# Peptides against a protein of PDB entry 7Z53: the designs that were tried, part 146

Target 1, 150 residues: chain A of PDB entry 7Z53
Amino acid sequence: PRIKNQADCIPFFRSCPACPGSNITIRNQINALTSFVDASMVYGSEEPLARNLRNMSNQLGLLAVNQRFQDNGRALLPFDNLHDDPCLLTNRSARIPCFLAGDTRSSEMPELTSMHTLLLREHNRLATELKSLNPRWDGERLYQEARKIV

## One batch from the design tools (peptide; made by RFdiffusion4, then SolubleMPNN)

Design b2_p30_3_s3 (from b2_p30_3, 18 letters changed)
Fold by OpenDDE base, seed 5:
Parts: C-alpha cells; sequence; structure tokens
Structure b2_p30_3_s3 (fold): chain B 150 residues (1-150), chain A 30 residues (1-30)
C-alpha cells in the first residue's frame, strides 16, 4: 500500500498498468509525452498559483475544474483570466482562452493540455476515493495525499 | 467560444495522447 502505518487512514496501494502489453514503441511514446510534465506543471510551483489551481470552496481536496465546459461529463482545466490572452491570439477562429495550469505553456502545447487534463481528473478521482476511505481527512490532507500519489 | 468548438479542439488533442494509460490506483477498505 502507498499509505502505511497511519492511525487515521485506511491504507491503499497503487498498481502500474501504464501499458496493456510490452510494446516498447508505445511506452516510448508515453515517456516522450510525460517527459514534458512534472508535478509543478500540474499543481504549480508557487503557493499563490497552487491555491488558484485548487477548489477552495469545500474540504474535498480537489483541483479546480472548468465551470463552463465539460468533456462529455468529464472535467476540463479551468480557464485563466488574462487581460491579453495569448491563446486567443494564437487561434483567433477558435476563440478559446488559455487554461489555468501550473505552467503557462500548457495551452501552447496540445499534448500538455491533454496530459494536464488527465492528471487533473486523476487527482480528483484519487481525492474522492481518499475521502471515501478516510472521511475524517480535511481538504488539505486529501489534496496533499492525492498529490503525492499522482 | 462554444462547447462544440472546445470539444473539437479537445478531440484533436486527445488523439495525440490516446495511447497513454494512467497508472491505476487500487483502493480497498480494510
Amino acid sequence: as target 1 above (150 residues)
Amino acid sequence: MSAEEIKKKLEELRKRVEEFEWPEVEFKRA
């Protein structure tokens, strides 16, 4: 289990089914994509940004999600609020503003945007499961524990 | 901007990481 010997938590463990098989080519492609993403890009390296990336309206330890749009019921990254939004300038026809993430480059690289979205969903999934397993944990504990697992 | 525009963009982005599988976390109640 990933969490061990804690009096106020139920332990769990993490599996590693990153690939369905032993396809080296697929694994290399995944590694290439993930090489662009680290924890700071998802959660922010600075505390003010990290707080802005979190859902602070409750004690569920969740990351903030887009309040305007969803992907067939699944979460998307929240939009940033930039006066001079570079994403609007990049593709004027799309009229889609930059996403808020731990790294401003997320909206500039489609692979990063997708990966950050997946990691956002995974974090929130983990936090939700941790809340179910450990109802006494507050939002900070849930957030930090989920962050460590991701 | 519209939901359809975002969905289209996301679909394009998703194709680039379609082969990526996130490691699963197993939760069991003791």
Scores: peptide ipSAE 0.023, ipTM 0.381, DockQ to the pose 0.030
Fold by OpenDDE base, seed 4:
Structure b2_p30_3_s3 (fold): chain B 150 residues (1-150), chain A 30 residues (1-30)
Amino acid sequence: as target 1 above (150 residues)
Amino acid sequence: MSAEEIKKKLEELRKRVEEFEWPEVEFKRA
């Protein structure tokens, strides 16, 4: 993993330090990050929510991404669709609604929002890689296999 | 957290997310 600004180094990572200088290229072990971030926060513990967190428009096994915003082409969490969105009240200038994640409280804890975004990107990266390695896998298998690795 | 604290943290974390890149991983699975 790469972080441009050393000051923004994340002290925990799934399989390697989320800091510049890491030479780990493959994820083989679950470290402190997994204990810190429940997978249910990323994928949802309830089936309806889990489905809403997935991109079901194709067979790529991807998690849903924000349709309005990206970070230099990189994915962001999808927005939730709340009638009275408290996040809009929190940041009126930015007018950014609450993000949709496995935990409904994710927008109340920006740390989770960031981590969920990273894990979203990792999942989609893994799913894409797995698709390349296993062209016959359907979206469900790609999703599940990527989920196991994350 | 207060609304202002949340706003500040969100902006900071957005910056961190922007500056983060995952490594290339080559592996095979059964």
Scores: peptide ipSAE 0.017, ipTM 0.378, DockQ to the pose 0.060; fails the geometry check
Fold by OpenDDE base, seed 1:
Structure b2_p30_3_s3 (fold): chain B 150 residues (1-150), chain A 30 residues (1-30)
Amino acid sequence: as target 1 above (150 residues)
Amino acid sequence: MSAEEIKKKLEELRKRVEEFEWPEVEFKRA
């Protein structure tokens, strides 16, 4: 969600604007976590994959989200479209395919899936915030600027 | 895919997120 107090805050800060009285320790903790993550694991290291991870149906600079499921209204990673889906083969009873992410291992380790999901949501939040602050920016600009902040 | 199986996996995902150093408040805001 967008932080309403934009007048008293510095925009383009990670997760939230830099506001007076902000909990810097929490922000530092978040930054430490996100800095540990290689951006290629979230956004893809190869251009074709990176494009597939983006929502290209609009000019909002968003990453693609799952079109079938949400987590109590929150975004989930999109499913991949693999013929021989390893996730389906591993647990046939669950019948849940692998998620599509910049790291193909995302569905193999729940920690990675969780982290990617969190960063997906954060990217889209930031892109939305940037669109509000810069209405003239196109989807490419929004995507790139949000990516730099994450 | 059964709804219950999906919900189970999602709960596991949420559990892992909560184990991160990332505050839950940030997760709720995302």
Scores: peptide ipSAE 0.022, ipTM 0.412, DockQ to the pose 0.028
Fold by OpenDDE base, seed 3:
Structure b2_p30_3_s3 (fold): chain B 150 residues (1-150), chain A 30 residues (1-30)
Amino acid sequence: as target 1 above (150 residues)
Amino acid sequence: MSAEEIKKKLEELRKRVEEFEWPEVEFKRA
């Protein structure tokens, strides 16, 4: 179980078409998924990396997204900027640079990259919703609160 | 780097992402 500050609690729930159970059951399933992936792989365990993973161009509390490509309007992980990009060097046929994530190995496993992409989108969706609910919150507050929910 | 190759691989990634059943988050609004 994750402890949250009840004073700043915003009521939320997740709907799952495959699991139309109680909110508690749905939340437990979500927690199992996020615990398996470890949020540190999404947000970064070190502060410098965590800052680089954020969109600092506004006060929306968003994670940075790819500036070159989108998936039918949906966000993709941003590219890293490595001088000697191991993703390009080890798999020359793919010709795709490494994605920037909390774990540099994210680009090595498509399944992991997929999960990170989902969590990126989920964070930004949550931050957007929180902004709607709390217009006075700044980017830091939105980012932290969304991170707690993921 | 080939933009076309990137798009192709990203499309493959997209297909993989769509296989996940991710619950949608809903918020209560007053």
Scores: peptide ipSAE 0.024, ipTM 0.409, DockQ to the pose 0.034

Design b2_p30_3_s4 (from b2_p30_3, 20 letters changed)
Fold by OpenDDE base, seed 1:
Structure b2_p30_3_s4 (fold): chain B 150 residues (1-150), chain A 30 residues (1-30)
Amino acid sequence: as target 1 above (150 residues)
Amino acid sequence: MSKEELEKLLKEMEERVESFEWPEVEFKQA
């Protein structure tokens, strides 16, 4: 979720505390913005994460979507299941956990979250179209082919 | 993605960033 209160700090994020306005936070934001075109942040660069980002309930090759909320009928990223969820520790009025994405920082940056969301929707759109065109393709094939197009 | 597709998505993203609102409810909205 979006960090609205700049006074909120994450006591531990990766190797250092993360507070809005910190040099590290600024650097991360700039780097993320300059590299947000990398689709690997959507799909995950590690296989375990990549699998967790997929909808494994069917053979449609879809990415997982949020089961609690939609954006005016459109898909949102699924929530992560962090024990010490930093998103719940900040902006406590929102009471929304971090989103699950290929980049753990996605929830801190609306720009990244938005992009990931758009690419999620695009992937699922493509997978759906590919299924229509190729009914015999299994979920793995659909997922991989859609990923290639994205 | 093609260049054109990427450009479209980037434009959509820019618009979305400006208008995006996080859910402020604790129950399911679908």
Scores: peptide ipSAE 0.019, ipTM 0.460, DockQ to the pose 0.080
Fold by OpenDDE base, seed 2:
Structure b2_p30_3_s4 (fold): chain B 150 residues (1-150), chain A 30 residues (1-30)
Amino acid sequence: as target 1 above (150 residues)
Amino acid sequence: MSKEELEKLLKEMEERVESFEWPEVEFKQA
C-alpha cells in the first residue's frame, strides 16, 4: 500500500510494515487470530465463491454485506441462496437462511459466524482506508491489498 | 423468516462480536 501521509498509520492484521513505529505485538495478536482462522474461510477458497462474497457494485474492493439486516449499523454477512438450504431445513418454523461465507460451517457454528463478521468488517475498513490513501486504485487492487493485510 | 428467531440470533451474534477481545499472543512472523 502507498501511504501519502505518514501520520495516517493504519493498523494491519498481517506483516505489512506500513508504519516504522508500528506496534508489532498488536499486529501479532491479530495475526495469531487470523492464522487460527484460515483466511479462506472469509474469502473463499474457490473463485466462484470468492466472487460471490465480493461487492461487485462498485470499485471499492469491498466484501458483500447483508442487504436486509445490520448489527446496530454495522455489517453482517450476506445470506446465501441455496435451493435446499440446510439452515432452513433444520428448523422449518424459523425460516432463517444460511449466511454466505467462505466456509459453509459459518452458519453451523455461531462462533465462526461472529469471527467472520468481524473479519468482514475489518476487510471493508481496510479497503476503505486504502482507497483514501490510494484514490487511483481500482476495486480489484483494493480487494487484493486488503485481503493480504487481513 | 421468523422475525423473533432472527432477532435472537442477531442479538447473540452482536453480544459475541461486541464482547470479543483479541488474544494476547506474541510470536515472530515467518
Scores: peptide ipSAE 0.021, ipTM 0.459, DockQ to the pose 0.025
Fold by OpenDDE base, seed 3:
Structure b2_p30_3_s4 (fold): chain B 150 residues (1-150), chain A 30 residues (1-30)
Amino acid sequence: as target 1 above (150 residues)
Amino acid sequence: MSKEELEKLLKEMEERVESFEWPEVEFKQA
């Protein structure tokens, strides 16, 4: 958790408290570890891209997921919609189009794809849990709060 | 996320990297 102001405390139940009432030293250590894994590439640095990465069909604050395929019942990154898809051209045997992510390189390396996929799942898990705990929050609030926790 | 959650995530990522296989998808070439 990255919340430092008690006024910004959100109801969230997990192994680590989401309010600044906990030990500051421990919290800072956790935040430092979390920041080591840069999740900004999952959300996009530009607002137009960030909006395209979100599920805007509801008020659940979710990131968009692949509509065609799942990984053993779990979410995958959505496909991008490129006119000349470089992923199809470079790996003709796989015949998989590029995934849409905050990092345009997400489909070039399996390591990046895996990381982005896991962080996508974590965000959606958090947003879902936050909705359960705070049913009156709209999609924007859920999305932003989940993003802060990741 | 908590320290424990991050450690679990990192472990999962390591496992996925080691065993990652691209899904077989039928798609028309450009």
Scores: peptide ipSAE 0.020, ipTM 0.458, DockQ to the pose 0.070
Fold by OpenDDE base, seed 4:
Structure b2_p30_3_s4 (fold): chain B 150 residues (1-150), chain A 30 residues (1-30)
Amino acid sequence: as target 1 above (150 residues)
Amino acid sequence: MSKEELEKLLKEMEERVESFEWPEVEFKQA
């Protein structure tokens, strides 16, 4: 990915393709994914993590989104709460913590972060559409059905 | 969805990732 504004750079622990000034080696070109990405990793393979990835403030079946930042109105991954956040160490000026996702590698590789972000948006889009089609479905049903589609 | 459908979707997503541009981060007061 390309960064237009350095102030908006998202730090990564490793293999950062951009973010000039980062303490991580910068790649000029993002490597293609070496393995097939399973969308299931977006949701978390363990129940405690899966719950943390959900928006539990309503019955819309949504995944949690970042509450501090958006991408021109579009959702970003929520931040994790790490004691020693390696992402904050890579770019102290940006002060962007590691993202919380179903895959702990989300903030290690921009490819994964991007994929998780896109799939997050897709899930929430689907859940919203399903709610429109099925107004009586509760959040659990919406979440599960959207998850099955993604 | 079927395995094949999922693979197609993920393939499309992978292609999108390859063309991904970093988001313009907007700070929201919360």
Scores: peptide ipSAE 0.019, ipTM 0.429, DockQ to the pose 0.068

Design b2_p30_4_s1 (from b2_p30_4, 19 letters changed)
Fold by OpenDDE base, seed 4:
Structure b2_p30_4_s1 (fold): chain B 150 residues (1-150), chain A 30 residues (1-30)
Amino acid sequence: as target 1 above (150 residues)
Amino acid sequence: MTYETTPEYAELRRLLEELLRLLPVVGIPV
């Protein structure tokens, strides 16, 4: 049956193919989100999100951490500030917002939350160590260098 | 009820602890 109401259709657009080498027959799409493996699940793929993921209160190059909760002194993912927060809608009794991460799926399952939390901690550890080694580096450089290592 | 008392947090913590124990084994310092 053909869908008669176009309003019921979800538009899907196929990505443009990347030009493969002469001997590659597998169609790959052009990556328009990131130029390289950049841990976008941690840092986001868009500048506004990336800024929101950063601790901008200092020049330490750190990612933002949860301001309400810690795990025995260890950082947790910050909460997002969504108007219609699906985490608040699904569990109104717990009143726990979704986590803010580079991957919007970070709150869909504990495994993703855990991995993103670990990578956030690792970034912040690296940025802190880099600051110790390079006291003259600004927050942007610390953030970018830590990001490169991760 | 605090977030730290939720089952989700308990699971997160368990997984984090497990992963942190594995990181040195794979050569990642903790």
Scores: peptide ipSAE 0.013, ipTM 0.288, DockQ to the pose 0.018
Fold by OpenDDE base, seed 2:
Structure b2_p30_4_s1 (fold): chain B 150 residues (1-150), chain A 30 residues (1-30)
Amino acid sequence: as target 1 above (150 residues)
Amino acid sequence: MTYETTPEYAELRRLLEELLRLLPVVGIPV
C-alpha cells in the first residue's frame, strides 16, 4: 500500500554516520537502533484528534477502545468516523470502518495498526496502575503521566 | 537474547498475524 500521509515520520534509525576529523573520506557507522517507538503517533498531534483518541466518559485517563470488537478479550483501536471511509468503500459487505489512531496510516499498514494497538494497551495498563497507586489523581493527570511513561 | 525471542516480540507477531488475516476480509488494503 502507498502511504498517503508523509507528514508523520517513523523514527527507525539503523545507523548514523560518523566521520573522524582527520579523514573525511572514512565513514564510521554508529548503531542507532534504539527502540524509540515514537508514542506520539498514538496520541495525535492535533488537539481535536487527541481528544477523540481518549476515553472521555470517565476520569481514568484511558485511551478510547473499540466498542464492537476485541482481540481475545484485549482492546483494539476504536473506529474512525470518516464521511467517505475508504475501508467501508473497499469492502461494502464487511461494513468495518477504518481504525482511529494518532497516525492516519494506521489502517493502511497492519504493522502500524499492531504497534498502535500495543501502545494503546500499554497506556491503558499504565493508567490503570497509576490510578490504583494514586486514587486521587484525575483523568487528565493519569492520561498525561501514562503518556510520559509510554 | 535477541529481540525476536522476547515475549513482546511474540505478542507483536501474533497480533500482526491476526490483523493480516482479518484486514483483507474487512477490506482494508495492505
Scores: peptide ipSAE 0.029, ipTM 0.510, DockQ to the pose 0.025; fails the geometry check
Fold by OpenDDE base, seed 5:
Structure b2_p30_4_s1 (fold): chain B 150 residues (1-150), chain A 30 residues (1-30)
Amino acid sequence: as target 1 above (150 residues)
Amino acid sequence: MTYETTPEYAELRRLLEELLRLLPVVGIPV
């Protein structure tokens, strides 16, 4: 290691060895900081943003969805509530605000928006199914378990 | 069969195209 004095080091581990079930000689490592799939782009990295991304009107553990538009009956990302919304400024005729997502760049890259939309749909599907299977679970538990599966 | 030929990919592409119409920012010519 480049740093010889370990006393000044913060013990921060980013990876953990994965147990290969196969005779693969290559030791795989998994991210120890996040789930196997980093979905921070959907859920946000900070608690205030994460709360804004959630549907807090009920105890179903759902993510917030668009209230104005749907894709053939399917949910879209909610709109952000920006004071100076760049999306509104770009196309004044369409009057479509930027989408709210865990990643602020969601409205800059339609590919990212699409991925976030799919993951939002999957989260809400999972949360709904989990509620059916576990009627006594509260909204927080439903949200966290769905998030863990996504 | 490549992923690009699957119904799921077609649906993703459709969603992308719809979002491109909604999002003015990226300036990708539709």
Scores: peptide ipSAE 0.033, ipTM 0.547, DockQ to the pose 0.019
Fold by OpenDDE base, seed 1:
Structure b2_p30_4_s1 (fold): chain B 150 residues (1-150), chain A 30 residues (1-30)
Amino acid sequence: as target 1 above (150 residues)
Amino acid sequence: MTYETTPEYAELRRLLEELLRLLPVVGIPV
Protein backbone atom coordinates (compact mmCIF):
# COMPACT_ATOMS: atom_id res chain seq x y z
CA PRO B 1 0.00 0.00 0.00
CA ARG B 2 1.19 3.54 -0.84
CA ILE B 3 -0.24 5.06 2.32
CA LYS B 4 2.39 4.56 4.99
CA ASN B 5 0.54 6.29 7.81
CA GLN B 6 -3.11 5.28 8.04
CA ALA B 7 -3.57 7.22 11.27
CA ASP B 8 -3.72 10.53 9.43
CA CYS B 9 -7.15 11.91 8.67
CA ILE B 10 -8.32 12.70 5.16
CA PRO B 11 -10.43 15.86 5.14
CA PHE B 12 -13.80 15.34 3.47
CA PHE B 13 -16.34 18.06 2.88
CA ARG B 14 -19.98 17.15 2.54
CA SER B 15 -22.12 18.91 -0.03
CA CYS B 16 -25.17 20.85 1.09
CA PRO B 17 -28.54 19.15 0.92
CA ALA B 18 -31.06 20.09 -1.74
CA CYS B 19 -34.37 20.37 0.13
CA PRO B 20 -36.86 22.31 -2.01
CA GLY B 21 -39.83 21.26 0.14
CA SER B 22 -41.00 19.65 3.38
CA ASN B 23 -42.47 16.62 1.63
CA ILE B 24 -39.21 15.28 0.28
CA THR B 25 -38.54 11.85 1.74
CA ILE B 26 -35.13 11.48 0.13
CA ARG B 27 -32.34 13.86 1.01
CA ASN B 28 -30.65 14.82 -2.24
CA GLN B 29 -27.26 16.47 -2.37
CA ILE B 30 -26.41 19.49 -4.48
CA ASN B 31 -24.48 18.29 -7.49
CA ALA B 32 -21.12 20.03 -7.62
CA LEU B 33 -20.35 18.54 -11.04
CA THR B 34 -21.86 19.36 -14.39
CA SER B 35 -24.48 16.98 -15.75
CA PHE B 36 -23.46 17.87 -19.29
CA VAL B 37 -20.64 16.48 -21.33
CA ASP B 38 -18.17 19.34 -21.35
CA ALA B 39 -14.50 19.98 -20.78
CA SER B 40 -14.95 21.63 -17.38
CA MET B 41 -12.80 18.86 -15.92
CA VAL B 42 -9.91 20.36 -17.90
CA TYR B 43 -10.64 24.07 -17.78
CA GLY B 44 -12.53 24.46 -14.51
CA SER B 45 -16.02 25.84 -13.97
CA GLU B 46 -14.92 28.94 -12.03
CA GLU B 47 -12.69 31.81 -13.13
CA PRO B 48 -10.13 31.56 -10.31
CA LEU B 49 -9.66 27.85 -10.94
CA ALA B 50 -9.54 28.38 -14.70
CA ARG B 51 -6.77 30.94 -14.23
CA ASN B 52 -4.75 28.57 -12.06
CA LEU B 53 -5.06 25.87 -14.70
CA ARG B 54 -3.54 28.15 -17.35
CA ASN B 55 0.09 28.89 -18.04
CA MET B 56 0.05 32.65 -17.57
CA SER B 57 3.83 33.07 -17.89
CA ASN B 58 3.64 33.43 -21.68
CA GLN B 59 1.26 34.17 -24.57
CA LEU B 60 1.08 30.63 -25.94
CA GLY B 61 -2.40 29.78 -24.65
CA LEU B 62 -1.14 26.70 -22.82
CA LEU B 63 -2.45 24.93 -19.75
CA ALA B 64 -0.17 24.74 -16.74
CA VAL B 65 1.94 21.61 -16.41
CA ASN B 66 3.75 19.88 -13.57
CA GLN B 67 7.07 21.49 -12.71
CA ARG B 68 8.49 18.58 -10.71
CA PHE B 69 7.55 15.48 -12.67
CA GLN B 70 7.15 14.39 -16.28
CA ASP B 71 5.96 11.18 -17.88
CA ASN B 72 8.83 10.23 -20.18
CA GLY B 73 9.19 13.87 -21.24
CA ARG B 74 5.42 14.38 -21.50
CA ALA B 75 3.42 16.82 -19.41
CA LEU B 76 1.59 15.89 -16.23
CA LEU B 77 -1.08 17.88 -14.43
CA PRO B 78 0.26 20.63 -12.17
CA PHE B 79 0.14 20.20 -8.44
CA ASP B 80 -2.42 22.06 -6.42
CA ASN B 81 -1.44 24.48 -3.66
CA LEU B 82 -3.99 23.64 -1.00
CA HIS B 83 -3.45 24.67 2.59
CA ASP B 84 -4.84 21.36 3.83
CA ASP B 85 -3.82 19.17 0.91
CA PRO B 86 -5.35 15.72 1.46
CA CYS B 87 -2.59 14.05 -0.57
CA LEU B 88 0.08 15.53 1.66
CA LEU B 89 -1.89 14.66 4.78
CA THR B 90 -2.38 11.00 3.85
CA ASN B 91 1.30 10.39 3.17
CA ARG B 92 3.53 13.00 4.75
CA SER B 93 6.72 11.16 3.83
CA ALA B 94 6.00 11.11 0.09
CA ARG B 95 5.45 14.90 -0.05
CA ILE B 96 3.36 14.58 -3.22
CA PRO B 97 0.55 17.15 -3.44
CA CYS B 98 -2.77 16.55 -5.14
CA PHE B 99 -3.02 17.30 -8.83
CA LEU B 100 -4.77 20.48 -9.90
CA ALA B 101 -7.58 19.92 -12.39
CA GLY B 102 -10.97 21.33 -13.26
CA ASP B 103 -12.52 18.33 -11.54
CA THR B 104 -11.67 18.24 -7.83
CA ARG B 105 -11.96 14.43 -7.89
CA SER B 106 -8.93 14.09 -10.15
CA SER B 107 -6.61 13.09 -7.33
CA GLU B 108 -9.17 10.66 -5.90
CA MET B 109 -9.33 8.56 -9.05
CA PRO B 110 -6.18 7.90 -11.09
CA GLU B 111 -8.39 7.05 -14.06
CA LEU B 112 -9.75 10.59 -14.04
CA THR B 113 -6.26 11.99 -13.56
CA SER B 114 -5.13 10.02 -16.60
CA MET B 115 -7.99 11.33 -18.71
CA HIS B 116 -7.38 14.91 -17.63
CA THR B 117 -3.67 14.52 -18.36
CA LEU B 118 -4.41 13.34 -21.89
CA LEU B 119 -6.79 16.24 -22.47
CA LEU B 120 -4.23 18.69 -21.10
CA ARG B 121 -1.65 17.28 -23.51
CA GLU B 122 -4.09 17.57 -26.39
CA HIS B 123 -4.95 21.16 -25.51
CA ASN B 124 -1.28 22.12 -25.37
CA ARG B 125 -0.63 20.33 -28.65
CA LEU B 126 -3.50 22.17 -30.31
CA ALA B 127 -2.48 25.54 -28.88
CA THR B 128 1.07 24.98 -30.13
CA GLU B 129 -0.12 24.08 -33.62
CA LEU B 130 -2.52 27.03 -33.67
CA LYS B 131 0.35 29.34 -32.71
CA SER B 132 2.41 27.96 -35.57
CA LEU B 133 -0.43 28.58 -38.01
CA ASN B 134 -1.35 31.97 -36.53
CA PRO B 135 1.78 33.67 -35.14
CA ARG B 136 -0.09 36.91 -34.44
CA TRP B 137 -2.67 35.32 -32.15
CA ASP B 138 -2.34 36.22 -28.50
CA GLY B 139 -2.45 33.75 -25.63
CA GLU B 140 -6.12 34.30 -24.88
CA ARG B 141 -7.22 33.58 -28.44
CA LEU B 142 -4.98 30.52 -28.66
CA TYR B 143 -6.36 29.19 -25.38
CA GLN B 144 -9.99 29.77 -26.39
CA GLU B 145 -9.60 28.27 -29.85
CA ALA B 146 -7.82 25.20 -28.48
CA ARG B 147 -10.54 24.90 -25.83
CA LYS B 148 -13.23 24.98 -28.52
CA ILE B 149 -11.58 22.11 -30.37
CA VAL B 150 -11.12 19.93 -27.29
CA MET A 1 -9.88 -5.56 -32.14
CA THR A 2 -10.84 -5.01 -28.54
CA TYR A 3 -10.22 -1.65 -26.90
CA GLU A 4 -7.67 -3.27 -24.58
CA THR A 5 -5.44 -4.10 -27.54
CA THR A 6 -5.30 -0.56 -28.93
CA PRO A 7 -2.24 1.69 -28.64
CA GLU A 8 -4.45 4.27 -26.96
CA TYR A 9 -5.37 1.83 -24.22
CA ALA A 10 -1.74 0.92 -23.73
CA GLU A 11 -0.84 4.58 -23.35
CA LEU A 12 -3.68 5.19 -20.92
CA ARG A 13 -2.69 2.16 -18.86
CA ARG A 14 0.95 3.24 -18.80
CA LEU A 15 -0.05 6.72 -17.70
CA LEU A 16 -2.31 5.25 -15.04
CA GLU A 17 0.56 3.19 -13.68
CA GLU A 18 2.79 6.25 -13.56
CA LEU A 19 0.13 8.22 -11.73
CA LEU A 20 -0.40 5.38 -9.27
CA ARG A 21 3.29 5.61 -8.48
CA LEU A 22 3.00 9.32 -7.79
CA LEU A 23 -0.34 9.47 -5.97
CA PRO A 24 -0.09 8.33 -2.35
CA VAL A 25 -3.79 8.82 -1.59
CA VAL A 26 -5.20 6.21 -3.91
CA GLY A 27 -5.97 3.15 -1.80
CA ILE A 28 -6.00 0.85 -4.79
CA PRO A 29 -4.05 -2.26 -3.84
CA VAL A 30 -0.98 -2.54 -6.01
Scores: peptide ipSAE 0.055, ipTM 0.565, DockQ to the pose 0.025

Design b2_p30_4_s2 (from b2_p30_4, 20 letters changed)
Fold by OpenDDE base, seed 4:
Structure b2_p30_4_s2 (fold): chain B 150 residues (1-150), chain A 30 residues (1-30)
Amino acid sequence: as target 1 above (150 residues)
Amino acid sequence: MTYETTPEYAELRKLLELLRLLLPLVGIPV
């Protein structure tokens, strides 16, 4: 369909196809935002967000965790710091902010929240074990190696 | 009202408990 008025068009560019092999039955786009595993829901796809998701107070390579609440001693996702937090707007009496995760939708459904929480816990577990095995590794290396495993 | 007393937290906790039960069955430690 040719739209007659170009002023009504929003420029939309289709991503280049990924060509992993000779028998491409389904066209997939090239992932230029993340590594071989798209774990952007956990780690973010942008460097500023990725930094905010990390615990930068130490050299343990950990993801940031909730500072106000825990699940029977287990980590929860940290809260975001949004100016117009939709979670606060939804229930002003509860005063519960949205969770911060690589996927901004982490607070939309409990299922997403649970999966993000699980993967955060797994990353932190792996980073802790890697630190035990490699005491001389810095926080950046621990974070990246744990991220590769997840 | 604390977050821990919300229906959302209760549902989250149920899902986390379910995952905690299922993940060891597939060899993922929790």
Scores: peptide ipSAE 0.018, ipTM 0.439, DockQ to the pose 0.018
Fold by OpenDDE base, seed 3:
Structure b2_p30_4_s2 (fold): chain B 150 residues (1-150), chain A 30 residues (1-30)
Amino acid sequence: as target 1 above (150 residues)
Amino acid sequence: MTYETTPEYAELRKLLELLRLLLPLVGIPV
């Protein structure tokens, strides 16, 4: 067999097909993302994920940040809580989980990790500034207004 | 001013370089 080590296999599943009632023989995947450009790579395309990406411990409209690590005092993406975390499977000794982002590929590609980290920081900066300018705004409004700017 | 001359781009490049160095150490190929 081409692959000898099966102990470190990353679970990978085939996408669900879009099966329109047509004679189309070409298999297309169901689009699970939002239909327009809304920074869903940062905020997620579904409500449960979007909620998990938020800091819900206060009314500041912030995104969740890493609780274990920082970059010279600056925020990093939070860790995900996956049952079969592919990042943990890659190097079991390091025991570093995948990052939680709107794009599930954020931990696989440094470019995505970098971009999502910057956008996370920018959102939190904007939300903080918006709170300063509008002290009476609640966390939901702060989050949504910051998201509109990003 | 082009995007490549912005502080944000500089930060991106620094972080990208850092990740390229660190990810292999945790077993993630770049």
Scores: peptide ipSAE 0.018, ipTM 0.371, DockQ to the pose 0.024
Fold by OpenDDE base, seed 2:
Structure b2_p30_4_s2 (fold): chain B 150 residues (1-150), chain A 30 residues (1-30)
Amino acid sequence: as target 1 above (150 residues)
Amino acid sequence: MTYETTPEYAELRKLLELLRLLLPLVGIPV
């Protein structure tokens, strides 16, 4: 291998192949994500993940945010709770866990982290504005309506 | 070492700041 120190490597795993019938010449991939329009990178493609990404402590329809750190008063992605967290393994000195997002790649590159952070902020902004306009809406409706706009 | 002092955080902040400047140019409010 070109890189001997595996501790500095981002653990990339290949997706499962999809085999269309008798055509063995083209390797397809199984797509486990929902449609692009529903912003699955923000909200997740599975219900358990989607619930973990939400702030369920109130009826404001907000996504969960980091409880330890902020970017000059602005929200960051929450930390994930992974057994054998790859972010903790790659940077043992910083001891910072991976971020939790709908896209599992959110912590692989700062560019992805930034995009997911912005979309999280936009959702929370929209949900807050919708609450202001519609004080009687519950958290589920606020969340779903904000999600439709994003 | 706190997260805010890491090179990764510094890079993230730079990208967020850049995006805040660029997004309005493509019609996305920040």
Scores: peptide ipSAE 0.022, ipTM 0.454, DockQ to the pose 0.020
Fold by OpenDDE base, seed 5:
Parts: C-alpha cells; structure tokens; sequence
Structure b2_p30_4_s2 (fold): chain B 150 residues (1-150), chain A 30 residues (1-30)
C-alpha cells in the first residue's frame, strides 16, 4: 500500500462490492459515493449551492426551475443571479442570464445544459411520484430519496 | 428577441429530443 501509516487514514470508501446475479465468481465494484448514474453535477457539491438549486417555497422536494421559460410545458434550468453575469455579455439583445446548476459549466455547452435539464426533470418527476406514494414524507426526505434514485 | 427564438435554444431543443430518445436505452425513463 502507498500509505503505510493507517492511523491517520479516514475510513472513506469510494466503492462497494457487488455480485452480478448468478455469477458470484466475479466480484464487481459499484460506486459508493453517488447513485448508479453520477448526477452530482445537478445537485452541487456544497450545501449553500445545493440549497439554491432547490425549490424551497414548498415541501415537495423539488429542484428549482426556470420561471420565465418552458419547453412545451416542461421545466428548464433556472437562471442564476450573478452580479457580473457573463451570459448577459455574450448576447446583449437577448438578455438571457446564465443557468444555475450544480456544475458551473452548465451554460458553456448546450450538451451540458441538456443533460442538466433532463436530470432536473427526472428528479422532479421522481419527487412528485414519491410524494404521491408517501404523502407523509417531508420535502427533505423527498429530495434525498429522489436524489438517490437519480 | 426572446430566448425561445435564439439559435442556442433551437440547438438545446434538438439535444433534449435526442437525449429523450437515447436515455430509455440505458434504463432512464424520460
């Protein structure tokens, strides 16, 4: 092992063992830090950002959505509230701010924007269904359980 | 000019449509 002194080690595990069905001879590893799909870019890495990404106006466990625009009735990423918004400088006529997402690069490429948008929609779909199935769950539990599934 | 009329929005929509087709193939309902 590269680290000889384990006394200073934090017991941090990135993977867990998994057996693929009937083939128990091969021990696979699954990511233990994120869900099956790594959607960490949607939720942010820090608590203040994570809170800003959430719809805190209710107890439905939803992510925040765009308040100005929709895609045929479907949610889009919310706009950020940057003091010096670089997106406003690129096209001054459109006056479209940068998107708020867990990944700050969400506004750099349409592909990233699309992925974040889809995962946001999926989270909100899941949270809504979970609320229907579990009416007693609060917004925090709904958010966390939807996040785990995503 | 509204965001919905921008070329960027048109591109975003195309990508969203493509991803909606592809994600179910990997078990993600859309």
Amino acid sequence: as target 1 above (150 residues)
Amino acid sequence: MTYETTPEYAELRKLLELLRLLLPLVGIPV
Scores: peptide ipSAE 0.013, ipTM 0.360, DockQ to the pose 0.022

